# Designs tried in a protein design run: peptides against a protein of PDB entry 7Z53. Part 19

Target 1, 150 residues: chain A of PDB entry 7Z53
Amino acid sequence: PRIKNQADCIPFFRSCPACPGSNITIRNQINALTSFVDASMVYGSEEPLARNLRNMSNQLGLLAVNQRFQDNGRALLPFDNLHDDPCLLTNRSARIPCFLAGDTRSSEMPELTSMHTLLLREHNRLATELKSLNPRWDGERLYQEARKIV

## One batch from the design tools (peptide; aimed at target 1 R51 Q67)

Design b2_p16_4_s3 (made by RFdiffusion4, then SolubleMPNN; from b2_p16_4, 7 letters changed)
Fold by OpenDDE base, seed 4:
Structure b2_p16_4_s3 (fold): chain B 150 residues (1-150), chain A 16 residues (1-16)
Amino acid sequence: as target 1 above (150 residues)
Amino acid sequence: TFDPITGPHPVYVTAA
C-alpha cells in the first residue's frame, strides 16, 4: 500500500551504484566507508537534527542523553518528540517514545538502538576525556574532536 | 523498571 502521510515515512537514501566487473546483474554499492562505524548515523546527517542530538546546556561537547532512564547508571538515547509516535502506539502500556538518533531507524531494531547507545556513550566518554586534557576547549571543539575520533 | 533498549519497540511491516 502507498503511504499517503509523509510523516509516517522514514527517509532512506541509496548509495551510488558500483559498476560490476562481471555479468552480475544485482545492484552493488560503492564502498565509501573506511571504517565499520558510520558516525553519520550517530550524529545525524542534517544540521537541525545534529543540534537536537547535542547537549546544548553546557560547553562540554556532549550528546544529549535520556532524562528518564539509565542503564545501570549509563546513558541511553534521548527520546524524540513525535506527534504520532509509533513507539507509543506499538505498546501503549509501556509508554516509551521513540528514540532520537542520527538514524531515524534507531527505534526500529534493537541492534541499531544498542549500537547508537554505545556510540553515544563513547562520544561522551571521549568528550569528557578531551575536556580534562584540554580545559580551555569549548563545547563545539570538544564535540567535533570527539566526533572525529568516533 | 522498563528497559528501553531490550524492551518493546515498533515493528514495521510491509503489506502487499
Scores: peptide ipSAE 0.006, ipTM 0.297, DockQ to the pose 0.043
OpenDDE base, seeds 1, 2, 3, 5: peptide ipSAE 0.006, 0.000, 0.000, 0.000; ipTM 0.305, 0.232, 0.254, 0.274; seed 1 fails the geometry check

Design b2_p16_4_s4 (made by RFdiffusion4, then SolubleMPNN; from b2_p16_4, 8 letters changed)
Fold by OpenDDE base, seed 1:
Structure b2_p16_4_s4 (fold): chain B 150 residues (1-150), chain A 16 residues (1-16)
Amino acid sequence: as target 1 above (150 residues)
Amino acid sequence: SFDLITGPHPVYVTGR
C-alpha cells in the first residue's frame, strides 16, 4: 500500500521504523545509506536524471525537497509531475501524488521511500556542512563533493 | 529503483 503517513519515524520495513533520537537508529540509517549508494554505484551514473532532482535555484548544491510536507522539520522527497499519476488514481480522496524517485514503487514501498529520503537528507546535510567549510565552492562543486562523501 | 545520485539501478532485497 502507498505510504499515507510521513510522520517522525521512517519505516525501513513495515514492521520496523527508524525514529530520530536513537543513536542505534542513526547508525543503522548510515549503514543502510552507505549500502544503498555503494550498490547503485556498481551500475554507473545517470547524470541527467540525477540533475533533475537537484535544487537549481541556488548555489548550495542541494537536492530538491518536498515543498508541501516535512517530517518533523526534516526533508521529504519532492513530488513528481506525472501526467497520469498512479498514486493519485489509487486514492482519489487523499490527492497525494507520487514521489520523484524513479519508478512508482518508491511511493508504494516504505523501504524504498525511506532509503531515498535518507539519501536526500544526508546529501543535503553534507552539502550544508561543506558550504560552511568552503564558502567559495559553487553549487556544482558542493553537490559533487557531497556525492563523493556519501 | 532510482538513486538520487546515480539514477536508475537494480534494487536488491536482503533478508535481515
Scores: peptide ipSAE 0.016, ipTM 0.386, DockQ to the pose 0.030
OpenDDE base, seeds 2, 3, 4, 5: peptide ipSAE 0.010, 0.008, 0.008, 0.018; ipTM 0.401, 0.353, 0.357, 0.418; seeds 4, 5 fail the geometry check

Design b2_p16_5 (made by RFdiffusion4; failed a check: the pose's geometry)
Pose (drawn by RFdiffusion4):
Structure b2_p16_5 (pose): chain A 150 residues (1-150), chain P 16 residues (1-16); non-standard residues A16 CSO
Amino acid sequence: as target 1 above (150 residues)
Amino acid sequence: SDLENYETLAEYERSM
């Protein structure tokens, strides 16, 4: 109904195999995330990304927030610096890149981005409250406790 | 190194 040219096709990349190039093993695929319901979409599933998502400027246990833009005084997710950045293409003049989150598809829909941004703010809210209650806690403890709650 | 990465991300955001 839409593609009249049969020489055309719809693009598709096979998933990456767990055992590349093998003739012995039955091909299987890979999960890049923790299977647990653990908010890995907020905090990341790999240690470097998790560090990059955290605010390292103080001992407050906060996730990083966007430094150029706010939503009526509230935090937005930080930008990511991707090589193949699809978000810039949606509006050339706006020059607004994809967001950095615990998962790489946070920008796929604005509706989805709103849920990520919401959980970012909630973490920082909890960490702030926990600091008021327990002033002796360092940045790592505040981070872990808020993460546990989220 | 983590702090430097954080600052670098912040500068990237201010430039976009």

Design b2_p16_5_s1 (made by RFdiffusion4, then SolubleMPNN; from b2_p16_5, 8 letters changed; failed a check: the pose's geometry)
Amino acid sequence: SDLENYLKQKEFDLSV

Design b2_p16_5_s2 (made by RFdiffusion4, then SolubleMPNN; from b2_p16_5, 11 letters changed; failed a check: the pose's geometry)
Amino acid sequence: DDLAAYEAQKEFDLQV

Design b2_p16_5_s3 (made by RFdiffusion4, then SolubleMPNN; from b2_p16_5, 11 letters changed; failed a check: the pose's geometry)
Amino acid sequence: DDKAAYEAQKEFDKSV

Design b2_p16_5_s4 (made by RFdiffusion4, then SolubleMPNN; from b2_p16_5, 9 letters changed; failed a check: the pose's geometry)
Amino acid sequence: SDLEAYEAQKQFDLSV

Design b2_p16_6 (made by RFdiffusion4)
Pose (drawn by RFdiffusion4):
Structure b2_p16_6 (pose): chain A 150 residues (1-150), chain P 16 residues (1-16); non-standard residues A16 CSO
Amino acid sequence: as target 1 above (150 residues)
Amino acid sequence: FPLMSDEEKNVLREPL
């Protein structure tokens, strides 16, 4: 009904196999995330990304927030610096990149981005309250406690 | 959510 040219096709990349190039093993696929319901979409599933998502400027246990833009005085997710950045393409003049989050698909829909941004703010809210209650806690403890709650 | 504090606006991230 839409593609009249049969020489055309819809693009598709096979998923990455767990055992590349093998003739012995039955091909299986890979999960890049923790299977647990643990808010890995907020905090990341690999140690370097998790560090990049954190605010390292102080001992407050915060996740990093966007430094150029705010939503009526409230935090937005930080930008990611991707090589193949699809978000810039949606509006050339706006030059607004994809967001950095615990998962790489946070920008797929604005509706989805809103949920990520919401959980980012909630973490920072909890960490702030926990600091008021327990001034002796360092940045790592505040981070872990807020993460545990989220 | 409350408005952002100055401490929260002060951001440093570890590079990838």

Design b2_p16_6_s1 (made by RFdiffusion4, then SolubleMPNN; from b2_p16_6, 5 letters changed)
Fold by OpenDDE base, seed 1:
Structure b2_p16_6_s1 (fold): chain B 150 residues (1-150), chain A 16 residues (1-16)
Amino acid sequence: as target 1 above (150 residues)
Amino acid sequence: FPLLTEEELNVEREPL
């Protein structure tokens, strides 16, 4: 990027080229796709969404899980309650609504859906473990502490 | 599948 203002240069580190040999004209960039897990995709960046993603029926600090389906006894993402659900409209034969997650793109990319599902399970595991170690913690404390660990 | 093992988890314990 040609940034004319050198004083505000954000150091954009170009990935180091891996040159396997002296005469190779094509440099393969080592894309270190470190998937930094942005926890905001799981928990939501906005408070109304974050509350909707929580299980508020108890004081266990859990995220909400799907109430209709499970994956071999394991949790799935909850469904959203959209008036005009694009997932239902896109594939009318499947009749599966969109998932609710911290990122609206979770239903569009199976990779994101999978990642969110794993992190949902991990959060709930952590919250459960924290409850066993700290039985007097309320749901808010358990939720926040589990969120910090993830 | 847990992303973190129980051994790797620094679980905060409130002093009872």
Scores: peptide ipSAE 0.014, ipTM 0.367, DockQ to the pose 0.048
OpenDDE base, seeds 2, 3, 4, 5: peptide ipSAE 0.007, 0.008, 0.008, 0.012; ipTM 0.378, 0.354, 0.303, 0.424

Design b2_p16_6_s2 (made by RFdiffusion4, then SolubleMPNN; from b2_p16_6, 5 letters changed)
Fold by OpenDDE base, seed 2:
Structure b2_p16_6_s2 (fold): chain B 150 residues (1-150), chain A 16 residues (1-16)
Amino acid sequence: as target 1 above (150 residues)
Amino acid sequence: FPLLTEEELNVKREPL
């Protein structure tokens, strides 16, 4: 049976199939996400998303952080601004929206939320240290250099 | 805990 009320669904997107080589009988999926090592789940794999994940209010090369909540003074992921936010719909009493991250699954899996949060904190730490070492670097340079290290 | 040491961060230092 198809779920008719799509408004209450968490939007999961499936990648396109790929048929490499002459063997068209084997159907593979194209991964939209890479391993934890390249941290693409934190930074986003698309430029519009990547820009939205950055703190654009200064030239410190930081990722955006939550403006409403902190974890004992430490940064949390920023909230997204979705019209039909599935996180709000799944638990109406909690009223906690979905997090904005490079991976849309960040709010659906607590393990991903934790990993994204840790890498967010590490990026911002690295960018801060790089700024102290290289005070003439602008926000773009700091962001890119920190991203390369993570 | 930081993933990198201070020594590793210093590798990225450029002259003023």
Scores: peptide ipSAE 0.024, ipTM 0.606, DockQ to the pose 0.043
OpenDDE base, seeds 1, 3, 4, 5: peptide ipSAE 0.020, 0.014, 0.019, 0.022; ipTM 0.514, 0.326, 0.544, 0.611; seed 3 fails the geometry check

Design b2_p16_6_s3 (made by RFdiffusion4, then SolubleMPNN; from b2_p16_6 with M4L D6E K9L L12K)
Fold by OpenDDE base, seed 5:
Structure b2_p16_6_s3 (fold): chain B 150 residues (1-150), chain A 16 residues (1-16)
Amino acid sequence: as target 1 above (150 residues)
Amino acid sequence: FPLLSEEELNVKREPL
């Protein structure tokens, strides 16, 4: 897809180790597929990260979303808080930090960012629908049930 | 865009 609004482009960085005989692209793709299958790219594989990816301000079971930007009214991934943020260094004029995600590569490959964003939106949609269907469910129940569906 | 239909989501409904 052609990015029409270049002014609002989020900078991406790509780490390419100089390893002879290795294909970093293939390796990243395989890892991305694995993360997609188990949804670890969205939820995180470890509890501390998983908690940081959730919206804990309410009992709606939602994942955290970007508080500064939206995509035509739709959610974007939240920003991380890195001291040495490589995304900020990539384009100093943009001043857009890296995304926080279950996969650290979310700001390295636009394809992963896109997929992660879609799954974020889907989770939050599911949690919202589940809340409508089950008004008495708390945030933990909503989060877990939505996660199981994804 | 939704990946699941409303019908599929209804399977997760529990009694109030």
Scores: peptide ipSAE 0.033, ipTM 0.667, DockQ to the pose 0.048
OpenDDE base, seeds 1, 2, 3, 4: peptide ipSAE 0.012, 0.014, 0.009, 0.012; ipTM 0.409, 0.415, 0.290, 0.376

Design b2_p16_6_s4 (made by RFdiffusion4, then SolubleMPNN; from b2_p16_6, 6 letters changed)
Fold by OpenDDE base, seed 5:
Parts: C-alpha cells; structure tokens; sequence
Structure b2_p16_6_s4 (fold): chain B 150 residues (1-150), chain A 16 residues (1-16)
C-alpha cells in the first residue's frame, strides 16, 4: 500500500477470512462495487437509515460528515454508534469505530469506504451549489435534488 | 485516523 502515513490508517475488518485471490472474494468485491453504483449504498435504502445519514442540524440538505476528522480539509464519513462496534473490537488499541454509511460494509472494504467518501463529498458539494442557486429551497428539497443529480 | 480519545469517541457516537 502506498499509504505514507500509517498513523492515518483506518482499521478494517473482514466478515470472513478470504484469500485475496479467491473467486468468492473477487465476486463479492465486484458485486459490492457494482451495487455501489446504486446511490442507495450512499443514502441508505431504508428511511430510518437515510435520516441517520443526513445532517439534520440545518436546512442545507447535507449528508452527515465526521465531526472529528478531515482528510486535508475534505469530509470523511461519520462514525457509527454501534453498541458492539466490530471495528473497536477488532483493534482495541486503535479506538476507531466503524463508519456510518448506507452499506454496513463501509468499514470492511477500503474500496467501499473510499467511494462512499467521494460520493458524500459530491452530494454535499452539489447541495451547497444548489443552495446558492436556490436560496429559498429547504433542506429536504436540497437533499432530494442533490440526490437526483448524483 | 489517530487513536480516538474517550471524549472524541463519545461525541461521534451520539445519535444523529
């Protein structure tokens, strides 16, 4: 891995130990990536989850972002609040919880984490631009319109 | 990510 700063590593867990070269791993990854083209993985397929993924503190139509960390000023996924957080249990010394995303595998596969992060950023960018263009739109309208564009 | 402090962990684990 070309990650220069190992201190910024996010602990990932795998639900099942699979050889990197196994057809099962490849198929699961491909299926995850192909299903990820569906924005439902970013926004959540269920309404309760979708609401939890939103920033409800304002009327800007934004998705929630990590409040503690940024990537060189860019947004990161928010942390989840799981009681038995598998990311915390996997590496107790790291003390980094799982990310909250529309896909529960957001902390299992770095590829998913990265893509979710990118689409999070894009949504929030779009919502911000839409707010500038349409100052009278409320948060729901901004969120829905940005979601349609993504 | 750096290791989260207990305070940071609690803040992020608040229900949204």
Amino acid sequence: as target 1 above (150 residues)
Amino acid sequence: FPKLTEEELNVEREPL
Scores: peptide ipSAE 0.044, ipTM 0.471, DockQ to the pose 0.072
OpenDDE base, seeds 1, 2, 3, 4: peptide ipSAE 0.012, 0.039, 0.032, 0.042; ipTM 0.354, 0.483, 0.531, 0.490; seeds 1, 3 fail the geometry check

Design b2_p16_7 (made by RFdiffusion4)
Pose (drawn by RFdiffusion4):
Structure b2_p16_7 (pose): chain A 150 residues (1-150), chain P 16 residues (1-16); non-standard residues A16 CSO
Amino acid sequence: as target 1 above (150 residues)
Amino acid sequence: NEDYEIRQQQLRDADD
């Protein structure tokens, strides 16, 4: 009903195999995330990304927030610096890149981005309250406790 | 982008 040219096709990349190039093993696929319901979409599933998502400027246990833009004084997710950045293409003049989050699909829909941004703010809210209660806690403890709650 | 650069600077400062 839409593509009249049968020489055309819809693009598709096979998933990456767990055992590349093997003739012995039955091909299986890979999960890049923790299977647990653990808010890995907020905090990341790999150690370097997790550090990049954290605010390292102080001992407050916060996740990083966007430094150029706010939503009526509230935090937005930080930008990611991707090579193939699809978000810039949606509006050339706006030059607004994809967001950095615990998962790489946070910018797929603005509705989805809103949920990520919400959980980012909630973490920082909890970490702030926990600091008021327990001034002796360092940045790592505040981070872990808020993460545990989220 | 500037937002990225600020975050990278904060990571470098934390390492120092």

Design b2_p16_7_s1 (made by RFdiffusion4, then SolubleMPNN; from b2_p16_7, 13 letters changed)
Fold by OpenDDE base, seed 4:
Structure b2_p16_7_s1 (fold): chain B 150 residues (1-150), chain A 16 residues (1-16)
Amino acid sequence: as target 1 above (150 residues)
Amino acid sequence: TEDVAAIEAERAAAEA
């Protein structure tokens, strides 16, 4: 059945179909993958979201990290601030809010959560290293350069 | 990330 409420949909996109011969029932697809890691959704495609994902408390070019939890000292995604947090409603026992990430699906798919977490850590690692190598760079430069590398 | 470090070191040197 077709989902009428778009809010209930997960934004997956299917690759474009290749033109098959006549009467072929098998769908051929064009492989549009260009990289093993697409970090486009890590940083957010919209500027307001991108800013919210950054740590603006300093000039280190870091992405924001969770302020409540860590994974054995390693960073986790920050929580979003939703009035009606669906993650809190879905899992009453865990009482964990939705994560804030560039991909709205991050909190719904553990695989995406993990990937975003890893790339968050990698970005911050890179930014830290870049700061060490380039101490004159400001936070914007560090952020952008790290983003380009990721 | 040795390559990255090298590249950025060169950048730092160029900007100094």
Scores: peptide ipSAE 0.016, ipTM 0.475, DockQ to the pose 0.027
OpenDDE base, seeds 1, 2, 3, 5: peptide ipSAE 0.012, 0.014, 0.014, 0.015; ipTM 0.425, 0.460, 0.459, 0.481

Design b2_p16_7_s2 (made by RFdiffusion4, then SolubleMPNN; from b2_p16_7, 13 letters changed)
Fold by OpenDDE base, seed 5:
Structure b2_p16_7_s2 (fold): chain B 150 residues (1-150), chain A 16 residues (1-16)
Amino acid sequence: as target 1 above (150 residues)
Amino acid sequence: TADMEAIEAARAAAEA
C-alpha cells in the first residue's frame, strides 16, 4: 500500500529502463538522487573537522582522498583515525576503518557513503577546473569557490 | 569580472 505520510520515510524506488533513441537492444538504467545530502555536511560543520577533510599538502584547494584505495583511478573518502572505530569492530576480519566525512553517519549507510564520495569527486573536479581558469588563486580560494558551487 | 566569469563557466561545465 502507498504510504501517504512520507515525512519520516526514506524513499527507495525501483530503477526505470531507458533506451536512447530507437535502439531497444541496450537498456540504460535511469538513476536519480532520491534523497538530499546537505553539502555542508560533506565539508564538515566544525572548523577542525573541515581542515582534516582538506588536502593541505598543496595549494590546489582539494579535499583529502583515501591513500590506500581507489575506484578504478577515482577517489574514495579518506579513513578516519578513531580510537574505538566501530567499523573495525563490526567486521573484524575485513579490517576496514570508518570513512572520514562531515557526516558521522557516512559509514553507517552505504547511500551516504556513496553520495559523500560523489561530492568529494565533484569538489575536486571543480577545484581543478577553477585552477585552470584562475591560475593565481591559492588553495583557500579554490577550496571556497568550489564549495560554493557544489 | 574575470573571476566571476570563470566561476560561471565552471558551474556551466559542471552542469553540462
Scores: peptide ipSAE 0.017, ipTM 0.568, DockQ to the pose 0.027
OpenDDE base, seeds 1, 2, 3, 4: peptide ipSAE 0.016, 0.016, 0.015, 0.016; ipTM 0.547, 0.540, 0.522, 0.526; seed 1 fails the geometry check

Design b2_p16_7_s3 (made by RFdiffusion4, then SolubleMPNN; from b2_p16_7, 12 letters changed)
Fold by OpenDDE base, seed 2:
Structure b2_p16_7_s3 (fold): chain B 150 residues (1-150), chain A 16 residues (1-16)
Amino acid sequence: as target 1 above (150 residues)
Amino acid sequence: TEDMEAIEAARKAAEA
C-alpha cells in the first residue's frame, strides 16, 4: 500500500515508505517480509538489473560481489555505477557509492544492506554447493536453482 | 530432491 503523506514516513517498505503508528505500517511490514521471501530485492525484478547483479565472468551461477572491499574475507554487495550517485552526495567525505541490489534503496537502510549482503552470501554458497553436487550444470542452471532455494 | 536435502543439510551445518 502506498502512503500518501511520505514526509511523515520512513522508506521501510520495498517500494514505498511506512508511517509509524498507522495500521498501514503493519501491513507494510508484512509486505516487506514477503519481499524478502520472494528475494526480489536480492535478485532484482527486472531482467537488466538481474543481469547486472550476476557475476557474468564465469559459469558458476554467482551473484556479483564487491570488487574493492570485503568484510573479513566475506563478500559485500557490489557498487552501483551511477553518474549522480546519491550516496556520494549524502556523505561527501566517505566517498562510498551506493550498493547495487534488487532494491535501489539498499544503501539507505542499513537493515536492507545487511540482509542483502547475507542473502548474497547465501546464494553464492548455495551455488557453490550445487556446483559441487552437479558439476555439469552451467552458470544459468546454478543461478536459477540457487535462486529458487534461497 | 536429493540436491535439496543435501543443501538443507549444508544449511544446518553452517548454522552450527
Scores: peptide ipSAE 0.019, ipTM 0.457, DockQ to the pose 0.022
OpenDDE base, seeds 1, 3, 4, 5: peptide ipSAE 0.008, 0.019, 0.009, 0.016; ipTM 0.431, 0.418, 0.455, 0.532; seeds 1, 3 fail the geometry check

Design b2_p16_7_s4 (made by RFdiffusion4, then SolubleMPNN; from b2_p16_7, 11 letters changed)
Fold by OpenDDE base, seed 5:
Structure b2_p16_7_s4 (fold): chain B 150 residues (1-150), chain A 16 residues (1-16)
Amino acid sequence: as target 1 above (150 residues)
Amino acid sequence: TEDVEAIEAARRAAEA
């Protein structure tokens, strides 16, 4: 579902029009559904990206979260560091960069942003619970086990 | 509920 708190909404960059019945729209929806099913777009399909999406500052097995914004105390996706960030160019006064996620479209469609945000929160919730149940697990074990459950 | 069961199963598997 969508993030309901409009105060926490940020500008996003739309790379393609979302016209009903277009092949592009259908494909995007299919890709989003696939991402939801296997969560591959949340964790990243490539190892370098997957590492960048993790919180490596501790051994809690968490995904990285936004350090500037929260949704009423709940986590948001971290920002990416892009040269000529299209999200910044969309609204220069807002100064909000694109999100970093396994799917580059996370900052292009509010539905994808919400979905990735929810799955981020779910992963971190699971990792936290697993840490409580298995306090001797290291960050890698917690991350992998939480990833399997998601 | 399903997530809780999975978490508990993971704990049991780790202890086995």
Scores: peptide ipSAE 0.018, ipTM 0.549, DockQ to the pose 0.025
OpenDDE base, seeds 1, 2, 3, 4: peptide ipSAE 0.016, 0.016, 0.013, 0.017; ipTM 0.480, 0.447, 0.453, 0.555; seed 2 fails the geometry check

Design b2_p16_8 (made by RFdiffusion4)
Pose (drawn by RFdiffusion4):
Structure b2_p16_8 (pose): chain A 150 residues (1-150), chain P 16 residues (1-16); non-standard residues A16 CSO
Amino acid sequence: as target 1 above (150 residues)
Amino acid sequence: SVEERIAEKQKYIAEN
């Protein structure tokens, strides 16, 4: 009903195999995330990304927030610096990149981005309250406790 | 290295 040219096709990349190039093993695929319901979409599933998502400027246990833009004084997710950045293409003049989050698909829909941004703010809210209660806690403890709650 | 990449990423976040 839409593509009249049968020489055309819809693009598709096979998933990456767990055992590349093997003739012995039955091909299987890979999960890049923790299977647990653990808010890995907020905090990341690999140690370097997790560190990049954290605010390292102080001992407050906060996740990093966007430094150029706010939503009526509230935090937005930080930008990511991707090579193939699809978000810039949606509006050339706006020059607004994709967001950095615990998962790489946070910008797929604005509705989804809103849920990520919400959980980012909630973490920082909890970490702030926990600092008021337990001033002796360092940045790592505040981070872990808020993460545990989220 | 990993540490260098993290530092660069943190710098990028600070600027943006």

Design b2_p16_8_s1 (made by RFdiffusion4, then SolubleMPNN; from b2_p16_8 with V2E R5K K9M Y12W)
Fold by OpenDDE base, seed 3:
Structure b2_p16_8_s1 (fold): chain B 150 residues (1-150), chain A 16 residues (1-16)
Amino acid sequence: as target 1 above (150 residues)
Amino acid sequence: SEEEKIAEMQKWIAEN
């Protein structure tokens, strides 16, 4: 449950993982004890992972989406490529591997999977609109600008 | 359990 009395909240500051390297901003946590959004869970905190989470097949600045499944036409998280995939081992009948996300907990905590999926869709929506508004922007620019908004 | 929820989610995805 969220604390409605702001006087009882414990505020603290943290850096914004969505900020580019040359632009560091710090966000004040309003109610970090109950809920917070960390963009690093979607985009990854490490560069190799961040690249794997992106759609590199075009210059649209999109995050990668699942290539096998959709949710009523809407995007789902891409699958990871683990040698010993625990998700495959857990449900051999379904044959569904673990999802790839910026946070490995996405396949361990179903609550995070939904949030990651929604933010994935939102990023791609934003990137698409930004492309329409700024046709000259390349994939890197679109990706970074959409990341700033999310 | 969390594992049970994940399994159910995976089943749902497989069916859709």
Scores: peptide ipSAE 0.097, ipTM 0.696, DockQ to the pose 0.062
OpenDDE base, seeds 1, 2, 4, 5: peptide ipSAE 0.076, 0.033, 0.024, 0.029; ipTM 0.666, 0.634, 0.503, 0.593

Design b2_p16_8_s2 (made by RFdiffusion4, then SolubleMPNN; from b2_p16_8, 6 letters changed)
Fold by OpenDDE base, seed 5:
Structure b2_p16_8_s2 (fold): chain B 150 residues (1-150), chain A 16 residues (1-16)
Amino acid sequence: as target 1 above (150 residues)
Amino acid sequence: SVEEAIEQAQQWIAEN
């Protein structure tokens, strides 16, 4: 689901200006969503990124979640650690970095961010359920099995 | 199932 806490606004970075109401904007949005159907956008297509997206502090097979913010108690995407973070540069007073996801556009498009967040929550839900059903599974197996279901 | 839900949402967006 989309961020429900309206009192806590997270700034997003726009890479380019867009004209509202234009067919180009709508098509670009649809194309972005279509490209997102690949689960690799959530988990990362490269192994180094995939590892960074995981919670490696335990054997629960979870994806990493934001350590600073939650949406009414629900998980948000973790922040990236970029040297020149464009999100930080956009609003220096807020000091909110870009999100870390399988897609670098996660902080540029709120719609994509919302979808990534939804899938993050779903993965962690599945991993938790699988852990309860299979208590002997390690974190790697839980992660992989949950990923397959998503 | 999640992927299917996403596809359905995308289809809805495309049609509206």
Scores: peptide ipSAE 0.024, ipTM 0.417, DockQ to the pose 0.023
OpenDDE base, seeds 1, 2, 3, 4: peptide ipSAE 0.021, 0.019, 0.020, 0.026; ipTM 0.444, 0.420, 0.444, 0.427; seeds 2, 3, 4 fail the geometry check

Design b2_p16_8_s3 (made by RFdiffusion4, then SolubleMPNN; from b2_p16_8, 5 letters changed)
Fold by OpenDDE base, seed 3:
Structure b2_p16_8_s3 (fold): chain B 150 residues (1-150), chain A 16 residues (1-16)
Amino acid sequence: as target 1 above (150 residues)
Amino acid sequence: SVEEEIARMQAWIAEN
């Protein structure tokens, strides 16, 4: 249907898909690719959030991981600490709070949760490898160098 | 490679 009164309309636009030229055909939105490049969804765009996403208990430059659950020994995103946690309220029987990530929508979209989880694991893998290669680096440098690679 | 990472992500999402 056509809305004649445009003054009452809220502008909404959808991004175009992008297909890279490779043996593997992958379709993604352009804005999603940009987000992946800066990895702000993983590390957070604000310093307070970024600090909360890090493991500050050691000098390994790691991102924080879930302390209660693992996926067959692999890391999961840490839980957020929200008052009136919407994830707990929507599924009271599961008693699983929202995940903490650089993007607050991580728990709203399973696709984002999966992506964030994978990139969390990749960061921690990279940080661990960098620590092995550079034992004298402190946690801040390990974190920043791993972040640059991701 | 960004393309390889995206492919891995999509595969992981499909499996989980």
Scores: peptide ipSAE 0.019, ipTM 0.492, DockQ to the pose 0.030
OpenDDE base, seeds 1, 2, 4, 5: peptide ipSAE 0.018, 0.020, 0.017, 0.017; ipTM 0.451, 0.461, 0.427, 0.458; seeds 1, 2, 4 fail the geometry check

